# Peptides against a protein of PDB entry 5FRP: the designs that were tried, part 11

Target 1, 225 residues: chain A of PDB entry 5FRP
Amino acid sequence: VEWTESIPQIIATREDISKELNQALAKTFIDSDPRVRRTSVMIFNKVPVTEIWKNITNKAIYTSLLHLAREKHKEVRELCINTMAKFYSNSLNEIERTYQNKEIWEIIDTIPSTLYNLYYINDLNINEQVDSVIFEYLLPFEPDNDKRVHRLLTVLSHFDKKAFTSFFAFNARQIKISFAISKYIDFSKFLNNQESMSSSQGPIVMNKYNQTLQWLASGLSDSTK

## One batch from the design tools (peptide; aimed at target 1 R173)

Design b1_p11_6_s1 (made by RFdiffusion4, then SolubleMPNN; from b1_p11_6, 4 letters changed)
Fold by OpenDDE base, seed 1:
Structure b1_p11_6_s1 (fold): chain B 225 residues (1-225), chain A 11 residues (1-11)
Amino acid sequence: as target 1 above (225 residues)
Amino acid sequence: ESPLDEFKELS
């Protein structure tokens, strides 16, 4: 009988420990030391998504993670952007939406909007990173049409106005990039043909090739900077 | 204004 009476106390103790752990973890995301913040972000990379959702119940932690995407420390910011994108994708794939996790999902569902809003910083390195995580994690290749459409609708359903604007601009840019790449390939094929190069069109195509290459390169960050 | 409006036009 005495052991039965101790069960509520044990449950309460576990809840308290979990709460304290979550509170302690929440503080690490706003720590003044970037190494501490980095370590905190890495938890989301090292721990399986299912375990994160199970053990991290304080919504402030997830909110803080999203805020680090605009952090001043470059390494932490870059890590955060990759981490949150991956975490979003893994969550969509592995975590069921329930009444209990609704508040956390409300935060996680804003990750795409948060990422697309980073384009307004007008930083080339950030833009490239956002481009990368969009293709890798947010809107990855999906051969199943229904799944692909569902994923797209899920991503868009929580966009703010600025994110929508960025989305359309991004897509417009991608179309232009695709066109440029197509032209680059065509010009390359032409230039690899000696007979074509010896023609009157040779110098013209060479110039267009160079212009196309320069245009493509201008959209890429300088890896040396 | 779109944050990506400044990408160069390819003719």
Scores: peptide ipSAE 0.173, ipTM 0.782, DockQ to the pose 0.107
OpenDDE base, seeds 2, 3, 4, 5: peptide ipSAE 0.027, 0.010, 0.034, 0.048; ipTM 0.665, 0.602, 0.686, 0.713; seed 4 fails the geometry check

Design b1_p11_6_s2 (made by RFdiffusion4, then SolubleMPNN; from b1_p11_6, 4 letters changed)
Fold by OpenDDE base, seed 1:
Parts: sequence; C-alpha cells; structure tokens
Structure b1_p11_6_s2 (fold): chain B 225 residues (1-225), chain A 11 residues (1-11)
Amino acid sequence: as target 1 above (225 residues)
Amino acid sequence: ESPLDVFKELS
C-alpha cells in the first residue's frame, strides 16, 4: 500500500525534474554569454534526434534555437544554421508525427522558411551557408522521385510568402550558375585549342571567359573574410 | 554544469 502511494509522487517528481531541466535549458539559449548559447546549440548536434524529441519538451527551446539563426555572434549563428538544418532533416527521417509532439513539429516545420528568410539579410557568407545546408539537409539528393517530391512538398508546405520568393530566386540563381559553368567549360575548351585561339573569335571568347569567371567569383563568398 | 551535462543526466 505504501509503495503504491509513492508511485504518484515519483511520477510527479520525474515530471517536475524534467520540467525544471527543460526550463533551465531554455534559459541557456538566451544567456548573455555566447559560449553558453553555443553549448546549448551543440546539444542538438551531440544528442540523437530521437532522444532530443523525447527529453526536450519545452517548445521555447526549439523557438529559441530558431532565433539564434540571426544571432549577432558569428560562430553561434553559423553553428545554429547548420544545426537546425541537420536537425530538421533528421527529424523528418526519424521522428513520427504524433498528437503529443504536434506543437514541436509546428515549430520544426518552420525551419525551412527560417533558413530561406536569411537570404534577405543579403550577406554572402550567410547565403553560402544557407545554400550549403539546403543541398545537404533540406533538399538532399534523393534518387526516388516520390520521396523527392514528398520532401519538396513538405518543405514548401510551411513557407511564408517571403520564403517562397526566396525559393524561386534561389532556383533561378542555380540555373544561371549551372549555365555559367557550362559556358566556362566551353570557353575553356575553346581557349585550350591553339587553332581556335588564333582565330578571329579568340579574343571574343577570351573576353567572355573572363566575364564568366568574374561573374562566378562574385557569387562566391570571400574565404578570407 | 554545461547544458549538455544536464541533458545527458536526463536522457
């Protein structure tokens, strides 16, 4: 009888401990020390996604994670962007949507929109990072057409208007880049042929080659900055 | 205690 009476207290204590821990963790994401914020973000990288979903139940933690994508501290921001993209992908692959985790999913489903909205900052480093995480985590290569379409639709289904605009702009840019690379290759082949280079078209192609290179380079972040 | 340590104690 005494054992049975202690069970509710134990359950309540566990819930309280879990709640307290979640509350404590939530505070670390908004800590004034960037090292603390960094460490908090790293939890999402070091702990399996299934365990995170199981143990981190405070929605404020996930919301705070997303907010760090616009963090002033560069290292924390960059870490957060990679972390949230990876976490999104892992969640889609490993976490089932249930009634119990619906509120968390509502937040996680906004990660793609959050990332695409970073393009409006108009920072080359951020743009490059967002490009990278899109190809690596959000819309990875998938040979199965149905899975690709499903993933794409999932990503787009929670876009805001700005994210859609950014998405189309991004895709248009990628097409242009692909075309430019193709032309770069063609021009390079032409210029590698001495006979072609000595022709009347030689100087024209050389100019186009240089313009293409300049355009391609302008789209790349300066690795020194 | 690092937040990571706290989380490991919970998991």
Scores: peptide ipSAE 0.046, ipTM 0.751, DockQ to the pose 0.015
OpenDDE base, seeds 2, 3, 4, 5: peptide ipSAE 0.039, 0.035, 0.037, 0.034; ipTM 0.750, 0.729, 0.735, 0.723

Design b1_p11_6_s3 (made by RFdiffusion4, then SolubleMPNN; from b1_p11_6, 3 letters changed)
Fold by OpenDDE base, seed 1:
Parts: structure tokens; C-alpha cells; sequence
Structure b1_p11_6_s3 (fold): chain B 225 residues (1-225), chain A 11 residues (1-11)
């Protein structure tokens, strides 16, 4: 009888402890010390996605994670961007949508939009990182057409207007980059041919080659910065 | 206390 009476109290205590721990964790994401914030983000990298969804139930934690994408501290920001993209992908692959986790999914579903909105900061380093995580995690290579389309539609379904604009701009840029690379290759082949270089077109192609390289380089972040 | 430690306690 005493054992039975203790069960509700134990359950209540466990729930309280879990809630308290979640609340404590939520505070670490907004801590003034960037090391604390970094460590908090690292939880999402070190713990399996299934365990995160199971144990982290405070929506404020997920919201705070997304906010760190615009963190002033560069290291924390960069870590957060990679982390949230990876977490999004893993969640789509491993976490089922249920009634119980609906509120968390509503937050997680905004990750793509959050990332695409970072393009408006107009920082080359951030842009490069966002490009990278898009190809790696948001829209990875998928040979199955149905799966690829489904993923794309899932990503786009929660876009705001700005994210859509960025999406189209991104794609247009990628096409231009691909074209430029193709031309770079063509020009390189031409310039490597001695007869071609000696022709009247030689100087013209050389100029175009240099312009192409300059254009390609301008789209890349400075690794020294 | 490290946030990681807190989470480990939750797990």
C-alpha cells in the first residue's frame, strides 16, 4: 500500500526534475558566456536526434537554438548554423510527426527559412556556410526522385517570402556558377593549346579567362578573414 | 555545471 502511494509522487518528482532540467538547459542558451552557449549547442551534436527529441521538451530551447544563428560570437554562430541544419535533416529522417511533438516540429520546420534568411546579412562567410549546409543537410543528393521532391516540398512548405526570394536567388547563382566553371574549363583548354593561343582569338580568350576567374573568386569568401 | 552534464542526467 505504501509502495503504491509512493508511485504518483515518484512520477511527479520525475516530471518535475525533467522540467527543471529543461528549464535550466534553456537558460544556458542565453547565457552571457559564449562558452556556455557553445556547449549548449554541442548537445545537439553529441546526442542522438532521437534522444534529444525524447528528453528536450521545452520549446524555448529549440527557439533559442535558432536564434543563435545570428549570434554575435562567430564561433558559436558557425557552430549553430551547422548544428541546426544537421539536426533538421536528422529529424526529418528519424523523427515521426506525432501530436505530442507537434509544437516542436513547428519550430524545427522553420529551420530552412531561418537559414535562407541569413543570406540577407550579406556576409560572404555566412553565405558560404549556408550554401554548404544546404547541399549537405537541407537538400542533399538523393537519387530517388520521389524522395527528392518530397524533401524539397517539405523544405519550401514553411518558407516565408524572404526565404523564397533567397531560394530563387541561390538557385540562379548556382546556375551562373556552373556556367562560369564550364567556361573556365573551356578557356583553360583553349589556352593550353599553343596553336589556339597564337591565333587572333588568343588574347580575347585570355581576357575572358581572367574575367571568369575574377568572377568566380569574388563569389568565394576570403579564407583569411 | 555543463549543459551536457545536465542533459546526461535527463537521459
Amino acid sequence: as target 1 above (225 residues)
Amino acid sequence: ESPLDIFKELS
Scores: peptide ipSAE 0.045, ipTM 0.741, DockQ to the pose 0.015
OpenDDE base, seeds 2, 3, 4, 5: peptide ipSAE 0.015, 0.033, 0.041, 0.031; ipTM 0.453, 0.719, 0.744, 0.696

Design b1_p11_6_s4 (made by RFdiffusion4, then SolubleMPNN; from b1_p11_6, 3 letters changed)
Fold by OpenDDE base, seed 5:
Structure b1_p11_6_s4 (fold): chain B 225 residues (1-225), chain A 11 residues (1-11)
Amino acid sequence: as target 1 above (225 residues)
Amino acid sequence: PSLLDEFKELS
């Protein structure tokens, strides 16, 4: 743990790190202690993306990072999912594709597929997190249409078949959620109007309001679990 | 049919 905690500072201050250091770092990602694995993942959060790409040259480190997205330890898994999504986004924004870094990019380009494939676990908590990182990092809001399309195409260009299926399912779900929220708002406005509530439609709208809430709530995980 | 299905038909 202590050794791994020192790595961010080393990477930030040194122009180059030895092959031995890379090999040692690779081992920390598969360590039996979840604290070590957590600390290893945090390197990607504490070190600028440009410095990561410059100094971490062992592809096994990146591969191992991606594997942690499905690990048993909840905290490490959640951290990894956020970290890899953010790292992907930062890499797209700041790292040029060269012949020298091609092998690393081949791994990084699989991050979207890795994340979308997590939907097949059928865990509400994981689904919520994946939803979150998609909006935050993979497909963030972009007002420029050309940039938005380019990002989308980049994300999709390396999808496997399962990821595509999840992608379409995700989008369909988002449309449904958006519609439900819109109706929730409409019903809420209606119910807040005394004249409307006193009308013959009052009880009907109240029922629909409750059904809408139940549907929305069913898609939410228990925050205590 | 779910509430959402009903609303989709109305839209």
Scores: peptide ipSAE 0.008, ipTM 0.521, DockQ to the pose 0.062
OpenDDE base, seeds 1, 2, 3, 4: peptide ipSAE 0.007, 0.000, 0.000, 0.005; ipTM 0.463, 0.418, 0.422, 0.431; seed 1 fails the geometry check

Design b1_p11_7 (made by RFdiffusion4)
Pose (drawn by RFdiffusion4):
Structure b1_p11_7 (pose): chain A 225 residues (1-225), chain P 11 residues (1-11)
Amino acid sequence: as target 1 above (225 residues)
Amino acid sequence: EKTLLMQLLEE
């Protein structure tokens, strides 16, 4: 851990080495101890994306980084998901493509599909995290009308069938959710004024709204929240 | 349990 903690500054201060470091971090990314794996992925977080793209070039680093996204260990998996997504975003907003660096890009480009494939594991927390992460770094909410799409295609550019089916299913659920929140408000407004304390639908509509709110809360990790 | 998204994916 002590050794792994020092790399970001070294990489940030010297290009003298990209050989031994690439040789070592590969082992450091698959170590038995999760602390070192975390301290390893923290590199992609602490040191700027450019210096990563310049200094570390070994194929195994990126594959291990993405590989850990499906790991049992939680603290590593979450930081991994967040990191490789923010990295994917920054890895397009700063670094162009040439004849030589494309060799590794086929990994950076399979990041969104890998991210979308996490939904298939069917974990509330992970689904929540991927949800949060995608719209934070991948498909941002800014800044304009045209580029969102221009990049949206680049995100969709490297998908497997699963990534597409899940990409679309996430969208098919959006309408049904909208049809829910809209009715949720249409039912929640029932308390604006006295419509039926026990009149028209008082004994029935309360237990439609009350039971309807559970449907939206069934997908969240903490439904009781 | 299955999530709403997993139900849709099964369909």

Design b1_p11_7_s1 (made by RFdiffusion4, then SolubleMPNN; from b1_p11_7, 5 letters changed)
Fold by OpenDDE base, seed 2:
Structure b1_p11_7_s1 (fold): chain B 225 residues (1-225), chain A 11 residues (1-11)
Amino acid sequence: as target 1 above (225 residues)
Amino acid sequence: SKTPLQKILEE
């Protein structure tokens, strides 16, 4: 009987602790020190998604996480972008949509739009990172057609107009890249053939080859920057 | 036992 009477107090204490923890955590996401912000983001990487959803109930934390994707500090931003994409994917895979977590899902569902909107910054490094997380986490390769379509529809269902625009632009770019790569391969094969190189078409193909390479290279970020 | 989240926050 005494044990039963202590349970409400324990629950209340745990709730209080949880609340305090959430409040404290919310502050760390907006801390002026980028190291603190980084550490805060890392929580989402280190803690299982199920535990995050269970213990982090303050909406402000999730909103702040998303906001960090546009922060000035490069390292924190990059970490945040990867983290939020991964977290989104894991959430879709592991977290059920319930009435209790609806409000959090409303925020999490905006992650794809948030990521696609980063293309408007027109930063090559950011673009490359967004490209990467799209393929890795948002729209990963899925051999099951139904699952693939479902994921796609889920991702797109919360897009704003800008996100849709960037989505289509991204896809168009991928097609262009694919075409360029195909040409590169063809040109390479041609150039590797001595008879072809000695032909009147040799110089022309070489020029096109170089142009193709330049175009492809222009889309790559400088790893030294 | 400390939750995984608590362990991380204490580091």
Scores: peptide ipSAE 0.064, ipTM 0.800, DockQ to the pose 0.014
OpenDDE base, seeds 1, 3, 4, 5: peptide ipSAE 0.026, 0.056, 0.000, 0.060; ipTM 0.625, 0.789, 0.417, 0.793; seeds 1, 4 fail the geometry check

Design b1_p11_7_s2 (made by RFdiffusion4, then SolubleMPNN; from b1_p11_7, 7 letters changed)
Fold by OpenDDE base, seed 4:
Structure b1_p11_7_s2 (fold): chain B 225 residues (1-225), chain A 11 residues (1-11)
Amino acid sequence: as target 1 above (225 residues)
Amino acid sequence: KDTPLQKILKE
């Protein structure tokens, strides 16, 4: 009986500790030191998603995480983008939607839109990263058609107008890339044939090959930056 | 045992 009477106090204490912890974490996400912000983001990478949802209940932490995707510090931003995407995917896979976590889900459900909106920054490095996390985490390969469609619909269901525009542009670009790669392969095969290269079409195909390569390369970030 | 979150926060 005495133990049972202590449980509310323990729960209250845990709640208080949890509240204080959440308040402290909320501050670290907006700290002026990039190292502190980085460490804060890493919590979402190192801690299982189920534990994050259980222990991090302050909405401000999640909103702050999303804001870091647009911060000035490159390393923190890049880490944040990867972390957000992964966290989103893990949440969809492992966290049930309940009445209690509805408010957090409302924030998490905006992650895809937040990521797609990064395309408007018009930075090649950011674009490449967003491309990568889309394929890895947001819309991963899924052999089950129903699951794949469900994931797609989930991602799209919370898009803003800008995100939709980016989504369509992205898909259109992917189609173009695919087509360009196909052409590249065809041109490469042609150019690998000595008889074909000696033909009147040789110089023309070479030119098209170079143009295709240039186009493909223009979409890639400079690895030295 | 400290939760993974607690371990990180104690770092």
Scores: peptide ipSAE 0.068, ipTM 0.788, DockQ to the pose 0.014
OpenDDE base, seeds 1, 2, 3, 5: peptide ipSAE 0.029, 0.068, 0.060, 0.023; ipTM 0.692, 0.789, 0.781, 0.665

Design b1_p11_7_s3 (made by RFdiffusion4, then SolubleMPNN; from b1_p11_7, 6 letters changed)
Fold by OpenDDE base, seed 2:
Structure b1_p11_7_s3 (fold): chain B 225 residues (1-225), chain A 11 residues (1-11)
Amino acid sequence: as target 1 above (225 residues)
Amino acid sequence: SKTPLQKILDE
């Protein structure tokens, strides 16, 4: 009986601790020190998604995470972009939508839009990273058509107009890249043939080959910067 | 036992 009477107090204490923890964590996401912000983001990488959803109930934390995608500090930004994309994917896979977590899902569902909106910054490094996380986490390769379509619809269902525009632009670019790669391969095959290379078309194809390479290279970020 | 989240926050 005494044990039963202590349960409410224990629960209350745990809730209080949880609340305090959430409040403290919320502050770390907006800390002036980028190291603190980085550490905060890393929580989402190190803690299982199920535990995050269980223990992090303050909406401000999730909102703050999303805001860090536009962080001035490059390392924090890059970490955040990867983290939120991964977290989104994991959440879709592992977290059920309930009445209790609806408000958090409303925030999490905006992650795709948040990421696609980063294309408007017109930064090559950011674009490359967004491309990467799209393929890895948002719209991963899925052999099951139903699952693939469902994921796509889920991602698109919360897009704003800008995100849609970016989405279409991205896809168009991918098609262009694919075409360029195909040309590169064809040109390479041609140039590797001695008879073809010695023909009147040899110099022309070489020029086109170089142009194709230049175009492809122009879309790549410099890893040294 | 500390939750995984608590362990990370304590680092």
Scores: peptide ipSAE 0.073, ipTM 0.802, DockQ to the pose 0.014
OpenDDE base, seeds 1, 3, 4, 5: peptide ipSAE 0.047, 0.062, 0.006, 0.068; ipTM 0.759, 0.789, 0.412, 0.792

Design b1_p11_7_s4 (made by RFdiffusion4, then SolubleMPNN; from b1_p11_7, 6 letters changed)
Fold by OpenDDE base, seed 4:
Structure b1_p11_7_s4 (fold): chain B 225 residues (1-225), chain A 11 residues (1-11)
Amino acid sequence: as target 1 above (225 residues)
Amino acid sequence: KETPLQKLLKE
C-alpha cells in the first residue's frame, strides 16, 4: 500500500523532471552559441528515436529543430538537415501513431516539406545535401513495392505547394542527370575507339561530351568550399 | 540504467 502511494509522487516527480528537462532543452535549441545549438541537435542523432519520443514531449523543441535547417551557421545547419531527415525516417519506421503523440507527429510530418523548401535558397551546397538526405532517409531504396509506395505517399501527404514544386523539379532534374550520365558513358565509349575518333563524327561527339561534362559539373558544388 | 538522453544531458 505504501509503495502504491509513492508511485504517484514518483510519476509526478518524473513529470516535473521531464518538464524541466524539456524546458531546458527548448532553451538550448535557441541559444546564441552555435556550439550549444549543435549539441542540442546531436541529441536527436545520438539518442534512439524511441527514447526521444518518450522523453521529449515539448513541441517547441521539435519546431526549433526544424527551424535550425535555415540557420546562418553552416555546420549547425548541415548537421540539422542530416539529423532531421534521419530522425524522420527512424520515426516512420519505429514510432506508432497514437492519440498521445499526434501533436508531435504533426510537426515531424512537415520535415519533408521543410527539406524540399530548402531548394528555394538556391545554394548548391544545400541542394546537394538535400538531394543526399532524400535518397538516404526520406525516399530510400526499398525493394518492397508496397512499402516504397506507402513511404512516398506519406512524404507527399504533408507537402505544401512549394514543396510539391520542388519535388517535381527535383525529379525532372534526376531524370536529366540520369540521361546525361548515360550519354556520357556512350560518348566515352565512342571516344575510346580510335576509328570512331578519326571519323567525321569525332569532333561532334567530343563537343557533346564536353558539354555533357560541363552540365554535370555545374550541378556539383565545389568540394573545396 | 541511465538513459542515453540522460547521459548526453550530463555532458
Scores: peptide ipSAE 0.075, ipTM 0.792, DockQ to the pose 0.014
OpenDDE base, seeds 1, 2, 3, 5: peptide ipSAE 0.027, 0.071, 0.065, 0.049; ipTM 0.686, 0.788, 0.788, 0.766; seed 3 fails the geometry check

Design b1_p11_8 (made by RFdiffusion4)
Pose (drawn by RFdiffusion4):
Structure b1_p11_8 (pose): chain A 225 residues (1-225), chain P 11 residues (1-11)
Amino acid sequence: as target 1 above (225 residues)
Amino acid sequence: NFGFYFAVKSS
């Protein structure tokens, strides 16, 4: 851990080495101890994306980084998901493509599909995290009308069938959810004024809204929240 | 059960 903690500054201060470091971090990214793996992925977080793209070039680093996204260990998996997504975003907003660096890009480009494939594991926390992460770094809410799409295609550019089916299923659910929140408000407004304390639908509508709110809460990690 | 968190957050 002590050794792994020092790399970001070294990389940030010297290009003298990209050989031994690439040889070492590869082992550091698959170590038995999760502390070192976390301290390893923290590199992609602490040191700027450009210096990563310049200094570390070994194929195994990126594959291990993305590989850990499916890991049992939680603290590593979460930081991994967040990191490789923020990295994917920054790895397009700053670094162009040439004849030589494309060799590793096929990994950076399979990041969204890998991310979308996490939904298939069916974990509430992970689904929530990928949800939060995608719209934070991948498909941002800014800044304009045209580029969102221009990039959206680039995100969709490297998908497997699963990524597409899940990409669309996420979208198919959006309408059903909208049809829910809209009715939720249409039912929640029932308390604006006295419509039926026990009249028209008092004994029935309360137990439609009260039971309907559970449907939206069934997908969240903490439904009691 | 994915996509629910996004809907809640966006609400």

Design b1_p11_8_s1 (made by RFdiffusion4, then SolubleMPNN; from b1_p11_8, 4 letters changed)
Fold by OpenDDE base, seed 2:
Structure b1_p11_8_s1 (fold): chain B 225 residues (1-225), chain A 11 residues (1-11)
Amino acid sequence: as target 1 above (225 residues)
Amino acid sequence: NFGYYFALKQL
């Protein structure tokens, strides 16, 4: 743990990290101790993206990072998912594609597929996290239409078949949620009016309200889990 | 977040 905690400082101070250090760092991502794995992932959060690309040249580190998205330890997994999504976005924004970094980009370009494939685990907590990182890092709100389209095309260009299927399912779900929220608001407004509530439609709307609420709630993770 | 998805569908 202590050794891994020193790595961000080493990366920040050295222009070139030795092959041996890269190899040692690669081993920390697969360490049996989740604390070591966590600390390893944190390197990507503590070190600027430009310095990561410059100094971490061992592709095994990047592949290992992506594998941690499916690890059993919840805290490490959650950290990894956020980290890789952010790292992907930062890389797209700040790192030029060159011949020298091509092999690393080939790995990084699989991050969107890696994330969208997590929906197949069918875990509500994972789903919510993936939803969050998609909107925050993969496909963030961009007012410029050309930039938004370019980002979308970039993300989709490296999708595997499963990721595409997940993408379409995600989009379909978002429409349904939007509609349900709209209805929830309408029903709430109706029920908040005493005259409307006392009308013959009152009980009917109350039932629809409850159904809508239950449906919305069923899609949310238990914050206690 | 919901607003962004709607914006993407209007594309």
Scores: peptide ipSAE 0.015, ipTM 0.459, DockQ to the pose 0.095
OpenDDE base, seeds 1, 3, 4, 5: peptide ipSAE 0.006, 0.000, 0.014, 0.005; ipTM 0.490, 0.384, 0.460, 0.412

Design b1_p11_8_s2 (made by RFdiffusion4, then SolubleMPNN; from b1_p11_8, 6 letters changed)
Fold by OpenDDE base, seed 5:
Structure b1_p11_8_s2 (fold): chain B 225 residues (1-225), chain A 11 residues (1-11)
Amino acid sequence: as target 1 above (225 residues)
Amino acid sequence: SFGYYAALKNL
């Protein structure tokens, strides 16, 4: 009986502690020291998604996480982009939508838009990273057609207008890349044949091969920058 | 980093 009577007080105390912790954590995401911000982002990588949803109830933390995707510090930004994409995927797989977590889901559902909007920065390193997280976390390869379509619809259902524009541009770029790769393969096969290489077409195909390679390379980030 | 995780687990 006494234990049962103490439960409401314990719950209330835990809620208060939880609130204070959430408030303190929210401040770390906007700290002037990038090391503090980095450490805060790493919480989302180290703590299971289910525990994050349970214990991090302050929506300001999630909004701050999303904001760090555009911050000036490169390392923190890159970490944030990977973290939020992974967190989104894990949340879709493991977290049920309830009345209690609705407000947090409203923020999490904007992660795809947040990521696709990064293409407007027009930075090759950012673009490459966004491409990577799209294929790894947002729209992973799924052999089941129904699951693949469901995931796609989920991702698109919360897009803003800018994200849709980026999505279409992304897909158009993928088609172009696919075509270029196909041509690269064809030219490579031709050039690997000694008879073909010695033909009158040899120099022409070599030129096209080089042009294709240059085009493909131009879309890649400089690893030194 | 471990401190925040520990704090979260103790909630």
Scores: peptide ipSAE 0.026, ipTM 0.630, DockQ to the pose 0.019
OpenDDE base, seeds 1, 2, 3, 4: peptide ipSAE 0.021, 0.021, 0.021, 0.010; ipTM 0.660, 0.653, 0.650, 0.542

Design b1_p11_8_s3 (made by RFdiffusion4, then SolubleMPNN; from b1_p11_8, 6 letters changed)
Fold by OpenDDE base, seed 2:
Structure b1_p11_8_s3 (fold): chain B 225 residues (1-225), chain A 11 residues (1-11)
Amino acid sequence: as target 1 above (225 residues)
Amino acid sequence: SFGYYYALKNL
């Protein structure tokens, strides 16, 4: 009987502790010291996604995480971008949508838009990082067509107008890159043949090869704008 | 900073 009577107090105490922890954690994401901000972001990498969703209930923490994608401090920003993308992917895979977590999902569902909007900063390093996290976490390779389409539709369903524009530009760029890679391979095959290299076409193909290589080297970092 | 991580891990 005494144990049963203590349960409500224990639950209440635990909720209070959780609330205080969430409030304290929310402050660390906006701390003036980049080391504190970095450590806060790392929580999302070190703690399983299921435990994050269970214990981090303050929506301000998630909003603050997303805001750090535009952080001036390079290391914090880069960590944040990777963390957001990974957390999004893990959440889609492991977290069910419920009435209780709806408000958090509303924030998490904006991660794709947040990431695609980073292309408008027109920073080569940011562009490369966003490209990487798209392929690794946001729209990973999936051999199952239904799963791939479902993921794509999920990502697109919460896009803002700017994100859509970036998305289309990104895809157009990918097609061009694919074509350039194909040409690079063809030119390489041609140049690896001694008879072909010694032909009248040899110098012409060599020039095209070099141009293609230069384009590939620079084009991978091209802005989607 | 590390204290919050450990607190979360132990919750």
Scores: peptide ipSAE 0.031, ipTM 0.730, DockQ to the pose 0.019
OpenDDE base, seeds 1, 3, 4, 5: peptide ipSAE 0.017, 0.017, 0.016, 0.016; ipTM 0.612, 0.622, 0.567, 0.604

Design b1_p11_8_s4 (made by RFdiffusion4, then SolubleMPNN; from b1_p11_8, 5 letters changed)
Fold by OpenDDE base, seed 3:
Structure b1_p11_8_s4 (fold): chain B 225 residues (1-225), chain A 11 residues (1-11)
Amino acid sequence: as target 1 above (225 residues)
Amino acid sequence: NFGYYYALKQL
């Protein structure tokens, strides 16, 4: 009987500890030391998504995570972009939408817009990373047409106007890249034939090959930066 | 910093 009467107090104590922990964790995301911010982001990578949703209930933590996508510190920013994209995908796959978690979902549902809006920074390194996380986490390859369409609609359903514009620009760029790669292959095949290279078309194709290669390379980040 | 992370893993 006495043990049963202590259970409500234990539950209340655990809730209080959870609240205090959440408040302390929220402060680490805005810490002046980038190492502290990095460690805070890594929690989302090291803890299962289901446990994150269960134990991290302070919405300010999720808002702060999204804000770090524009962090000045390169390493923290890059980690954050990968982390939030992965967390979004895992959440869609593993977390049910309930009344209790609605406020957190309202924040998480803005991750696609947050990522697509990074294209407006006009940084090649950021663009490359955003391209990567889109294909890896936001819109992964899905052979089931219904599942693929459902994922696409889910991602688009929370887009702001700028994200939509960025989405269309992204798709247009992908078509251009695909075309350029196809031409690069065709020109390479032509130039690999010695008779074709020695023909009157040889110099013309060589010029087009070089232009295509330069265009493709210009879209890539500098690996040294 | 690490102490809070370990505390989260034990919950």
Scores: peptide ipSAE 0.025, ipTM 0.572, DockQ to the pose 0.019
OpenDDE base, seeds 1, 2, 4, 5: peptide ipSAE 0.013, 0.009, 0.015, 0.007; ipTM 0.513, 0.412, 0.415, 0.490; seed 4 fails the geometry check

